# Peptides against a protein of PDB entry 8OXM, part 307

Target 1, 371 residues: chain A of PDB entry 8OXM
Amino acid sequence: FKAEFRLAGGVNLPKIIDCVGSDGKERRQLVKGRDDLRQDAVMQQVFQMCNTLLQRNTETRKRKLTICTYKVVPLSQRSGVLEWCTGTVPIGEFLVNNEDGAHKRYRPNDFSAFQCQKKMMEVQKKSFEEKYEVFMDVCQNFQPVFRYFCMEKFLDPAIWFEKRLAYTRSVATSSIVGYILGLGDRHVQNILINEQSAELVHIDLGVAFEQGKILPTPETVPFRLTRDIVDGMGITGVEGVFRRCCEKTMEVMRNSQETLLTIVEVLLYDPLFDWTMNPLKALYLQQRPEDETELHPTLNADDQECKRNLSDIDQSFNKVAERVLMRLQEKLKGVEEGTVLSVGGQVNLLIQQAIDPKNLSRLFPGWKAWV

## One batch from the design tools (peptide; made by RFdiffusion4, then SolubleMPNN)

Design b2_p27_5_s4 (from b2_p27_5, 16 letters changed)
Fold by OpenDDE base, seed 5:
Structure b2_p27_5_s4 (fold): chain B 371 residues (1-371), chain A 27 residues (1-27)
Amino acid sequence: as target 1 above (371 residues)
Amino acid sequence: DELEKKQQEEFEKAVEEAKKKLLEELA
């Protein structure tokens, strides 16, 4: 271990440690001190299985559809080592860093990230209509800039085009698999981009199986498909490559129904995998100060072991697990809002839900739906 | 394929125009 550590951005201030392997190679490792790394480890295994399914299908293999995975070594329930992908950056750090963020560099006359955040915080407890109006004003004065990521990193036009396609395919694959697994908390610090491949790496996988919908401010989108995410795809936006890659990913997931149900069933009943939303976790996720700078919450985790009677917990748990499995089965059959949809119909509905400014305006402000 | 090629040509043009505009704004 080197004596020097760097802080990665993020509420949990993960420490980046340079480690020399037994092979003499330097590897960056992320040490998370507060996150449930078991949830990340389990979800990485599920992503590896999804990647295996995508590699078996000729159409998804030809398109190189994959979810980027990272190695998780849990050291305890509260600590572990993540193998950090060298050359990844949070999309939030590139877009909305206070000093040198792409929005400030390319759109200096737009609202600052802080002004956008303040405006959305002021309406957080207001009506959905008032939230929608303020969100539209914020969006008008905060124009997307994520197209410049590939333009800065890839100077050769042919390489630039290939990397934009890799990005678009990565967004499509992770969006559909994330939807099937009910992955939530997809804020701009939980999505990294690889500066060499332009592929996305999803981190902090603790909100799964649609548990984001039972938060005090419920999640209203199936995945992150905000204006900057779309701008990174270039002029085609959600049409062409993105839509086709979503459809081909969804086709593989639906054709793998039995395998996916069996895996998720084993995980839901694993006593070592706590996927259920608890009130303290819900408070922690939605009390995150939007600016990471000021509030050290001295969350005294008073280990009030609420000794809830074991018997009443088990019956409630089993009923939640059954509902999660039923909803997963519906998704894999294409059942949306009581109607059976084709793959194209289901993907179209999910895209429309994800880009709807009414859904985006209802999200928790810390999710930064205007980015 | 032809639609992707046209969208690519229109995009390369839009990128060259955006690079030109950015260079003109940075100059």
Scores: peptide ipSAE 0.000, ipTM 0.280, DockQ to the pose 0.011
Fold by OpenDDE base, seed 4:
Structure b2_p27_5_s4 (fold): chain B 371 residues (1-371), chain A 27 residues (1-27)
Amino acid sequence: as target 1 above (371 residues)
Amino acid sequence: DELEKKQQEEFEKAVEEAKKKLLEELA
């Protein structure tokens, strides 16, 4: 370990530590001090299993559909070493960095990221109609720019085209796998893009199994498919490559129903895998930037042995786990809103839900659904 | 249309049966 650490951007101020391996290679490692790195580690294993399923299928293998994984070494429930994806940047850092974000560079006359966030925070407690109107105003005055990521990084047109395809495939795979696993919407700082491959890396997997729907501001989208995410796909947007890659991924997931159910069942009942949403985690995930200053609870680790009666917790836990399994089974059968859909119908519904400004306007403003 | 509807009904039935079986295995 080098004595020097760098802070990575983002809410959790993860420490990047340069480590020299026994092979003499320097590896950047991200040390997260507050996040459940065990949850990330488990979800990386699930992603590896999904990748195995995707590699077995000829159609997904030909398309190189994979969800990017990273190594997580949990040191404790709340501490561990993430192998930092060298050559990745948070999409939020590229898009909405205060100094040199792509929105400011390419759209200097648009609203600032701060103005957008302020406008959406002002209506956070308002009606869905008011949220929608303000969201539409924000969207009109904050036009997508993520197309410029590939244009900046890949100057050769043929390379640019291939990397844009790799990006689109990565979004499709991660969206469908993320939907199946109930990851939902992802904060823009929790999606990294590889500057060499244009593939996405999802980090901070603390919301799974649709636990985002039980947040104080419930999640309303199946995955992040915001305007910038779509803009990165180029002119075709969600049509063509993205849709087909979603369909082929969904086909593999649905055809792997028994395997996926078994995997998720084992995980849901693993006492070492705390997937359940707790109020502190919910507050943390939906903290307002203004509220970040006050919650220095020096909560000593010792006293919250709240001996919650094991029996009532266990029955409530089992009912939640059963509900998660039932919903997973429905997804894998193509059951949406009580109707069974074809793969194409299901994927279409999910895309429509994910891009619907009404759904996006209802999201927690901290997650920046306009980006 | 009729074939798709019949396949859909068979699929819905298989979903309900598998849902029932899963509920019976969890009970």
Scores: peptide ipSAE 0.000, ipTM 0.253, DockQ to the pose 0.016
Fold by OpenDDE base, seed 3:
Structure b2_p27_5_s4 (fold): chain B 371 residues (1-371), chain A 27 residues (1-27)
Amino acid sequence: as target 1 above (371 residues)
Amino acid sequence: DELEKKQQEEFEKAVEEAKKKLLEELA
């Protein structure tokens, strides 16, 4: 183990530790708290099941649609190591690193990441109209650069094209699977990109089942499809490959309704899987310091035996679980806003919701919706 | 400690059983 560690983004600021293996190879490891590892482990299993469904379907298998998974290795009762895919980087580290981020390198005359964040923080408590205006100004002066990721890493044009397709497929698969599962907190530090495969690895899976919608600043997008995410797809944007991969993923998810409902039902009623949003977690998620580099003490969720008055909390929990299952069933039926949509209609709605500047401008500034 | 370990073992078992059932329903 190296003595130096870095903080990853997320609820409990997981520590990235560089480990030298017995083979002399350096491996980046993510060290999280107990609860985060359990949440991540459960969601990784759900992703593995989704991958199994995607591999069985001929159309998704032909497209190589998979959500990247990582191995959770518990080290102790209070810590574990996520074995990172070797050669992953947070998209935020590539895009908006303070020293040498791609925005600074390719767009030196644009607003700095800090200026963008500051402008959005200044309007955080203002009207949606004021947030929208400032967000549009930020977006005008902070142009997307994520296309350069594949261009920097893959100099051969044929490899570059293949990797851009792999990226686009990975975004599509993870976006639709993430939407079905109601995965939130998709900020730029919770999404890694593999420098070899161009595939995305989603980390910190503790905001699931649409619990991001009950945050003090509600999540207003179904998944991260911000301008840089789209720019990484190249000139096609959300059209063509991305849309088709979303549709084929959604088709498999909808056709696997019973299976997915059964899985999620087991998980929702699992007493060991704390998926519910609590006020402390909500506060922590939306009081992120401006400097993601400061050693904020991990709120050890000490097992405060808050004697939850069992009876009223159990009834409230069951009602929340039932509501989550009902909403999952609606999604898998293509029910959006009380209307049954086709796969193409549902995917189109989700894409439009995800790219809408009005929705993006309403997000918590720490989500960095301009990136 | 022992109770938490048992609950975790029961969870891991329930997840493996659910996964097994799912694999069997999928096979």
Scores: peptide ipSAE 0.006, ipTM 0.383, DockQ to the pose 0.021
Fold by OpenDDE base, seed 1:
Structure b2_p27_5_s4 (fold): chain B 371 residues (1-371), chain A 27 residues (1-27)
Amino acid sequence: as target 1 above (371 residues)
Amino acid sequence: DELEKKQQEEFEKAVEEAKKKLLEELA
């Protein structure tokens, strides 16, 4: 192992370590905490099952609709190494890196990522109207640039076109499966893009089953479909390939309702899979960068004292699990806001919700909904 | 330690069984 580490970004600041194998090959590895590693491992297994469903269906197989998965290797009971997807970069690093980010390179006269964040942080406690107005001003002065990812990486026009389609298919598959599993909005550092395949890899799967809706600033989008995510699809945006891939993915998910419910039920009642949102996790996920300095890791405080009666915890847990299963069943039936929608109607609603500037303006500013 | 290892083995087993059932239902 090299003595140097880099932070991958994301909430939990996972450590990227470089290791040299016995074969002399350098491999990047992501070191995470135990609980995060377990949650990621479980969600990778769910993604593998979704990929199996997608591979069995002729229409999704022909479109090569898959969610990119990564190998989780437990090293110890308290530490694991994620085999880091070699040749991936966080979309946030590509887009809004302070030194060489694509926004700075291609749009040097736009607002800086810092100016955008500052403006949105200033209105965080304001009305929805004020948030919307400032978000629209930010968006007007921070134009999307993610189209340049494929243009920089793929110089051959035929390869460029194929990779842009691979990206669009990857976004569609991950968006719909992410919606079904309730992954919600994703921080830009928790979405990696493969520099060779243009496919997305979702990491840090610590918010699932719509637990993002119970955050101090609740999520308002079904998945991340921000302006840069859309810009990467090219001129058609969410229309054509993306929409059709969402519809075909949703069709497979809805037709696999019983299977998906059974899988998720087993996972929700697994005592080793902590998917529940706790107040500390909620605070940590939506901490201000300024507040990070004062929270010394007093995570050594006795987890002993909140022995609330085991019976009340179990009853509250069971009610939350039942609610998650009910909501999953609704999604898989196409029930949105008490109305049963067709696959096309449901996908259309989800796309409209995800791209609505009113919904995006209400998101936690730390997640950078303008990117 | 042993309890957590046993729980992890039970989880891995439950996932493999769920995956197996899924594969059987889809066969």
Scores: peptide ipSAE 0.006, ipTM 0.388, DockQ to the pose 0.021

Design b2_p27_6_s1 (from b2_p27_6, 13 letters changed)
Fold by OpenDDE base, seed 3:
Structure b2_p27_6_s1 (fold): chain B 371 residues (1-371), chain A 27 residues (1-27)
Amino acid sequence: as target 1 above (371 residues)
Amino acid sequence: SALEELLKELAKRLAEGYELAFLKELE
C-alpha cells in the first residue's frame, strides 16, 4: 500500500488508495468506511450472472448488452475495498459540479443546482400537488445538457455515435436488470460513466429488492430515467435503441425466471447478506442537511435490548423474503398491477413510470430528480 | 462565438451521426 490517499468525490468522501499487487501492478482501490460492501459484492455477482444470461442470448449478445461490474473485496460488515473504476466520473460530477458543471457551462442563465435543490427541499414536507408544481418550475428553468458528455469526449463523429449508442445500451441494460432486482438509491453520485466507453457503472448497491419503497420518502420510479439521462441518448430519447434494448433485456430476464428466482432465494436467506432496510440506514440515505448538526453519536449504547424474540424476528424476516420472491416472480412473469403484460407492454409501463413528472416530483430531494 | 462554433460542429456531428445510424440500420 502507498502511504498517500486521495478523496473521491461524493457525500461519503471515500478514500482512494493505491495498491501494488503481487504482479507489481498498481491498482487504485476505493475504501468505503461506512457502507456494507457485502451488499455491493453480492450484487456484483448477480450482475455477472445476468451478464452471462445476456451473453447466451444471440440478440442481446449482438447488441453487446452488459452491466458494467467492478471488483469488491468486503473486509467487514462496515468496511471493504472496491476496485476504483479508473476513467469513470460520477454523472453528478459532470452535470452539477459546483465549480464548472455542464449545466453551468451550457446553461448559465438556468437555475443553479443549488437553487433547484433548495426549491425542492422547501416543498419536501408539502403536498404532492405543491411538489409537482415546484418540480415543473425547476425543470423549466433547468434544461438537460448530458448530450454534451459524448460531444466533449468524442470528437470524431463516427466514434461519437458509437459511444452514444454504447451509453444508450448501458442505460437500457442496467435499468431493466436494476428493476428486476429492485435496485434503488440511483442518485447522480451512485452512477458513474466511463469516459472511454460511455458505459454506466452503478455503485452503492445497498438498496435492493425494492427496499427503496419502504424509505420515509418512498421511491416512486423503477430506475433513473431523468431528463439528463434521456438527453445523453440523443434526439430519439427513450424511443428506438433504448426501448429495443430494454425489451431484449427484459425478454432474457423473463426467459431466465427459474435461474433468477433460485439465485435470489439463496441470497435472501443468506444470513451474511443484510438486504433488509433498517431505520438507521433509512435515516442515513434520506438525511437532511439540518439533521447533520444534531446527530452527534450520543446514541448511547444503553438503548434497550429490543430482544424481540428470535422467533418473531425470523417469522417477520421470512414473510418479507417470501414477499420479495413473490414480487420478483411477478416481474419475471410480466405481472404489473395485477395484469399480465407482454415484454413490450411491461417495458413501456416502466418507461412511463420512470419519466412521469408526478413520480419524479415525489422522490427525496437528495435523489435530484430534475437532473 | 466558441459556443456557436461548438453548436455548428455538434449539428454537423448530429447529421453525420444520423447518416451513420441510417447506414447501420440498413446493414
Scores: peptide ipSAE 0.026, ipTM 0.429, DockQ to the pose 0.011; fails the geometry check
Fold by OpenDDE base, seed 1:
Structure b2_p27_6_s1 (fold): chain B 371 residues (1-371), chain A 27 residues (1-27)
Amino acid sequence: as target 1 above (371 residues)
Amino acid sequence: SALEELLKELAKRLAEGYELAFLKELE
C-alpha cells in the first residue's frame, strides 16, 4: 500500500488508496468508510442480473445496453474496498469543480455552482412556486455544458459520435434499471463517467426501492435526467436514441417481471440486506453543508443495538417490503398513477417527469438539480 | 429454469459477498 491517499469527492469522503498488487501492478482502491457497502454489493449483483436479461434479448444485446458494474469487496458492515473504476471521474467533478469545472471553463459569465446552490438553499423552505421561479432563474444563468465531455475526450469525429452514443445508451439503461429498482435521482458525485467508454457508473446505492420518496425532501423524479445529463446526448436530447434505448430496456424489464419480482423479494427479506430508510440515514443524505461540522456525534457503535422489539418491527418491515413489491409489480405492469401504460407511454411519462422543471425545482438543493 | 440459474448465481454471489464481509468482521 502506498502511504498516500486521495479524497474522492462525495459526502462520505472516500479514500482512494493506491495498492501495489503481488504482480507489481498499481491498482486504485476506494476505501469507503461508514457506508453499508453490502447495499452497494447487492445492488451490483442485481445490476448483473439485469445485464444478463439485457444480454439474452437480441434487441438490447445488439444495442449493447448494459448498466456498468464494479466489484465491491465488503470488508465489514461499515467498510469495504471498492475496485476503483480506473479512468472514471464523477460527473459533478467534471461539471462543477470550483477550479476547473466545465461550467466555469465554458460559461465563465454564468452563475457559479456556489451561487446556484445558495439561491436554491435560500428557497428550500419556501413554496413550490417560489422554488420554481428561483430554479428557472438559476437554470437561465447556468446553462448546460456536458456536451463538452465527449468533445474534450474524443477529438476524432467518428470516435466522438460513437462515444456520445455509448453515453446515451448508458444513461438510458441506467435510468430505466434505476427506476425499476427505485434508485431515483442520483447525486452528481455518485455518477461516474468512464473517460474511455463514456459509460456511466453508479456508485453509493444507499437509496433504493423508492426510499428517496420518504426523505425529508421527497424525491420528485424517477431518475436523474437533468439538463447536463441531457446535454451530453447532443442535439437530439432525450429524443431518438435515448428514448428508443429506454423503451427497449423497459420492454426487457417488463417481460422479465417474474424474475425481477423473485430476485427483489429474496433481497427484501434478506436479514443481512438493510435497504430500509432510517431517520439518521435520511438526515445524513439531506444534511446541510453548514450542519456537517457539528453532527459528528460520537455515536458510540454500542448503544444503537437498541433491542429491536422483534414483533412490531417485523410487522412494520413486512408492510414496507410488501409495499415495495406491490410498487415494483405496478412498474413492471406499466401501472402509473392507477393507469396501465404501454412501454412507450410509460417511458414517455418517466422522461417527462424527469425533465419537468417543476419536479426538479422541488428536489433537495444539495443534489444540484440544475446541473 | 433461467430464473433458477439467476437466483442461484445471485445467491452464490450474495453468499460470497457476505462471507467476505463476515470473515473480515471476525478479523
Scores: peptide ipSAE 0.007, ipTM 0.414, DockQ to the pose 0.023; fails the geometry check
Fold by OpenDDE base, seed 4:
Structure b2_p27_6_s1 (fold): chain B 371 residues (1-371), chain A 27 residues (1-27)
Amino acid sequence: as target 1 above (371 residues)
Amino acid sequence: SALEELLKELAKRLAEGYELAFLKELE
């Protein structure tokens, strides 16, 4: 380890450390404090298994459909070392960085990211109709720019096209696998894009198994497919490559039903794997950026009392686990809203749900559904 | 079976991850 560290941005002030491997290569490591990396570690393993399934299938293998994974070494419930995704940038940093975000650079006359946030926060407790109207106003005045990521990074047209295709495939794979695993919507800072491959890396996997639906502001989309995510695919948007890659991924997932159910069952009943949503985690995930300062001091005290009511927790836990498994089984059968759909029908429904401005307008404003 | 291999690899990786986490919770 080098003696020097860099601070990464964010509330938990993660430390970037440079490690020299036994191979003499320097590797950046992110040391997260206060975050439970166990969920990330487990989900990375699940992604590796999904990648194995995708590689075994000829159609998904030919399309190079994979979820990008990173190494996570949980050190404790509150600390861990993750392999820093070198050569990646958060899509949120590229898009909506306050100083030099792509929205500001390419759309200087649009609403600022702050103005969009403010407008959506003002209606957060309002009707769905009011949320929708304001969301549409925000969207009209905050036009997508994520197409420029590949244009900035890949100047050669052939490379640009290939990388945009790699991006589209990565979004498709992560969207469908993320839906199956119930990752829901993903905060724009928790989606990294590789500056060399244009593939996405999903980090901070603290919401899984549709636990986002039990948040104070429930998730309303199966995965993040916001306007900028779509814009990065180019002029075809969700059509063509994205849709086909979603379908091929979904085919593999549905054909791997028994495997996926068995894996998820083992994980759900693993006493060391806390996938459940707790009130503190819910508050943390849906706190206002301004409220981040106040919640830090109280987390030290009450870790002792939560251990005692084990018996009532067990029955509630088992019911939640059973419900998660049942819903996973439904997804893998193509059961949506009580109807059995074909792969194409299911994928179509999921895409429509994910891009529906009515669903997007209902999301927690902190997650920036307009980006 | 391919499932058993996958489960074994999962269990191994989980165990390795937990062992590391557990060892560090004891430090």
Scores: peptide ipSAE 0.007, ipTM 0.397, DockQ to the pose 0.023; fails the geometry check
Fold by OpenDDE base, seed 5:
Formats: structure tokens, C-alpha cells, sequence
Structure b2_p27_6_s1 (fold): chain B 371 residues (1-371), chain A 27 residues (1-27)
């Protein structure tokens, strides 16, 4: 281990360390403290299984549809080593960094990221109508710029085009698999982009199986498909490549129903895998200081062993697990709101739900739905 | 600026290249 470390930024101030492997190769490692890395490790295994299913199908293999995965080695309940994705940046750092973010560089006369956030915080406790009006004002004065990521990184037009296709395919694959698994907390710091491949890397996988819907401010979108995410796809937006890649991914997931249900069932009943939303986790997720600059002391939630009576926990847990499996089975059958949809119909509904400004305006302000 | 010229050239090659690749992915 080298004696020097760098901070990666973000709420938990993860340490980047350089390690020399037994093969003599230098590898960057991210050391996280205080995060439950077991959830990330389990979800990475599920993503690897989904990638195996996608590689078996000829249409998804030809399109190179894959979710980017990283190695997680949990060392304890609150510590572990992540394989650092070298040459990745959080999409939030590129877009809305206070000093040199793409919004400030390309749209200097638009609202600042701070002004947008402040406006949405001021209406957080207001009606859905007031939230919608303020969200539309914010969106009008904060125009998307994520197209410039590929344009800055890839100066050759042919390479630029291939990388934008790789980005669009990565968004499609991760959006559909993320929806099937009920992945939440998809804020701009939990999504990295690879500066060489233009593929997305999803991190902090602790909100799964639709547990984002039971937060104090419930999640109202199936995945992140905000204006900047769409702007990165270029002039076709969600039409063409993105929609077709979503449909082909959904087709593979639906045709793999038995395998996916069996895997998720094993995980839901694993006593070492805490996927359930607890009140302290819910508070932590939605009381995050929206300004990354305020080092609010992470409340050491002393593990008060609330010795919840074991018997009442088990019955309530089993009923939640059964409901999660039932909802997963519905998704894999194309059952949405009691109606059976085709793959194209289901994908269309999910896209419309994800881009609806009424749904986006209802999200927690820290999710930054205007980005 | 050099960025504006790059943006114009990229936009032009985009209009030409997108039609061809969108058509090829429809097949």
C-alpha cells in the first residue's frame, strides 16, 4: 500500500488508495467506511447474472448490452474495499460542480445549481401543483448540457458517434434492469460515467426492490431519465436506439422470469442481506445535506440494538418479501396497474413515467430531478 | 471560438451520420 491517499469526494469521504497486485499491476481501490457494502456486493452479483442472460441472447449480444460492474470486497458490516473504476466521474461532478460544472460553462446565464436546489427546497412541503410550477420554471432556466460530455472527450466524429451509442445503450440496459430489480436512490452522485467508454457505472445499490417508494418522499419514477440523461443521447433522445435497447433488454428479462425469480427469492430470504427500508436509513437518505459542502457530522447512529421482538419481525418480513416477489413476477409478465402489456407497451409506459415532469417534480429535492 | 467551430462541424457530421446509423439500426 502507498502511504498517500486521495479523497474521492462525496458524503462519506471515501479514500482512494493505490495497490500493487500479486501480478505487479497497480490498481486503484476505493476504501469506503460506514456504508453497508454487502448490499452493493449482492447487487453486483445480480447484475453479473443479468449480463450473462444478455450475452446469451443474440440481439442483446450484438448490441453489446451490459451493465458495468465493479468488484466489492466487504471487510465488515461497515467497511470494505471497492475496485475503483479508473477513469470514471460522477455525472453530478461533470454537470453541477460549483466551480467548473458543464451547466456553468455552457449556460452561464441560466440559474445556478444552487438557485435551482433552493427553489425546489422552498416548495418541498407545498402542494404537487406548486411543486410542478416551480419545477417547470427551474427547467426553463436550467437547460440540459450533457451532450457536451461526449463532445469534450471524443473529438473524432466517428469515435464521438460510437461513444454516444455506447452511452445510450448503457442507459437503456441499466434503466430496464434497474426497474426490474426496483433500484432507487439514482441521484447524480450515484451514477458514474466512464471517460473512455461513455458507459454508466451505478454505485450505492442500497435502495432496491422498490424500497424507494416507501421513503418519506416516495420515488415516483422507475429510473433516472432526466433532461441531461436524455441530452447525452443526442437529437433522437429516447426514440430509436434507446427505446429499442430497452425493448430488447426487457424481452430478455421477461424470457428469463424463472431464473430471475429464483435468484431474487434466495436473496430476499438471506439473513445476511438487509434489503428492507428502516427508519434510520430513510432519514439518512432524505436528510442528506443537499450542499455537498456542509460536512454535517454523520450522526453515529449508535446501533441501539432495538431488540425488536424476533417473532413479530419475522412475520412482517415474510409478508414484505412475498409482496416484493409478487411485484417482480408482475413486472416480468408485463403487468402494469392490473393490465398485461406487450414489451413495447411496457417500455413505453416506463419511459413516459420517467420523463413526466409531474412525477419528476414530486421527487425529493436532493435527487436533483432538473439535472 | 475553436469550440464553436468544432460544434458546427460535429453538428454537420451528426446530421449526415445519424440518418445512416438510425436507418441501419432499424434494419
Amino acid sequence: as target 1 above (371 residues)
Amino acid sequence: SALEELLKELAKRLAEGYELAFLKELE
Scores: peptide ipSAE 0.015, ipTM 0.392, DockQ to the pose 0.011; fails the geometry check

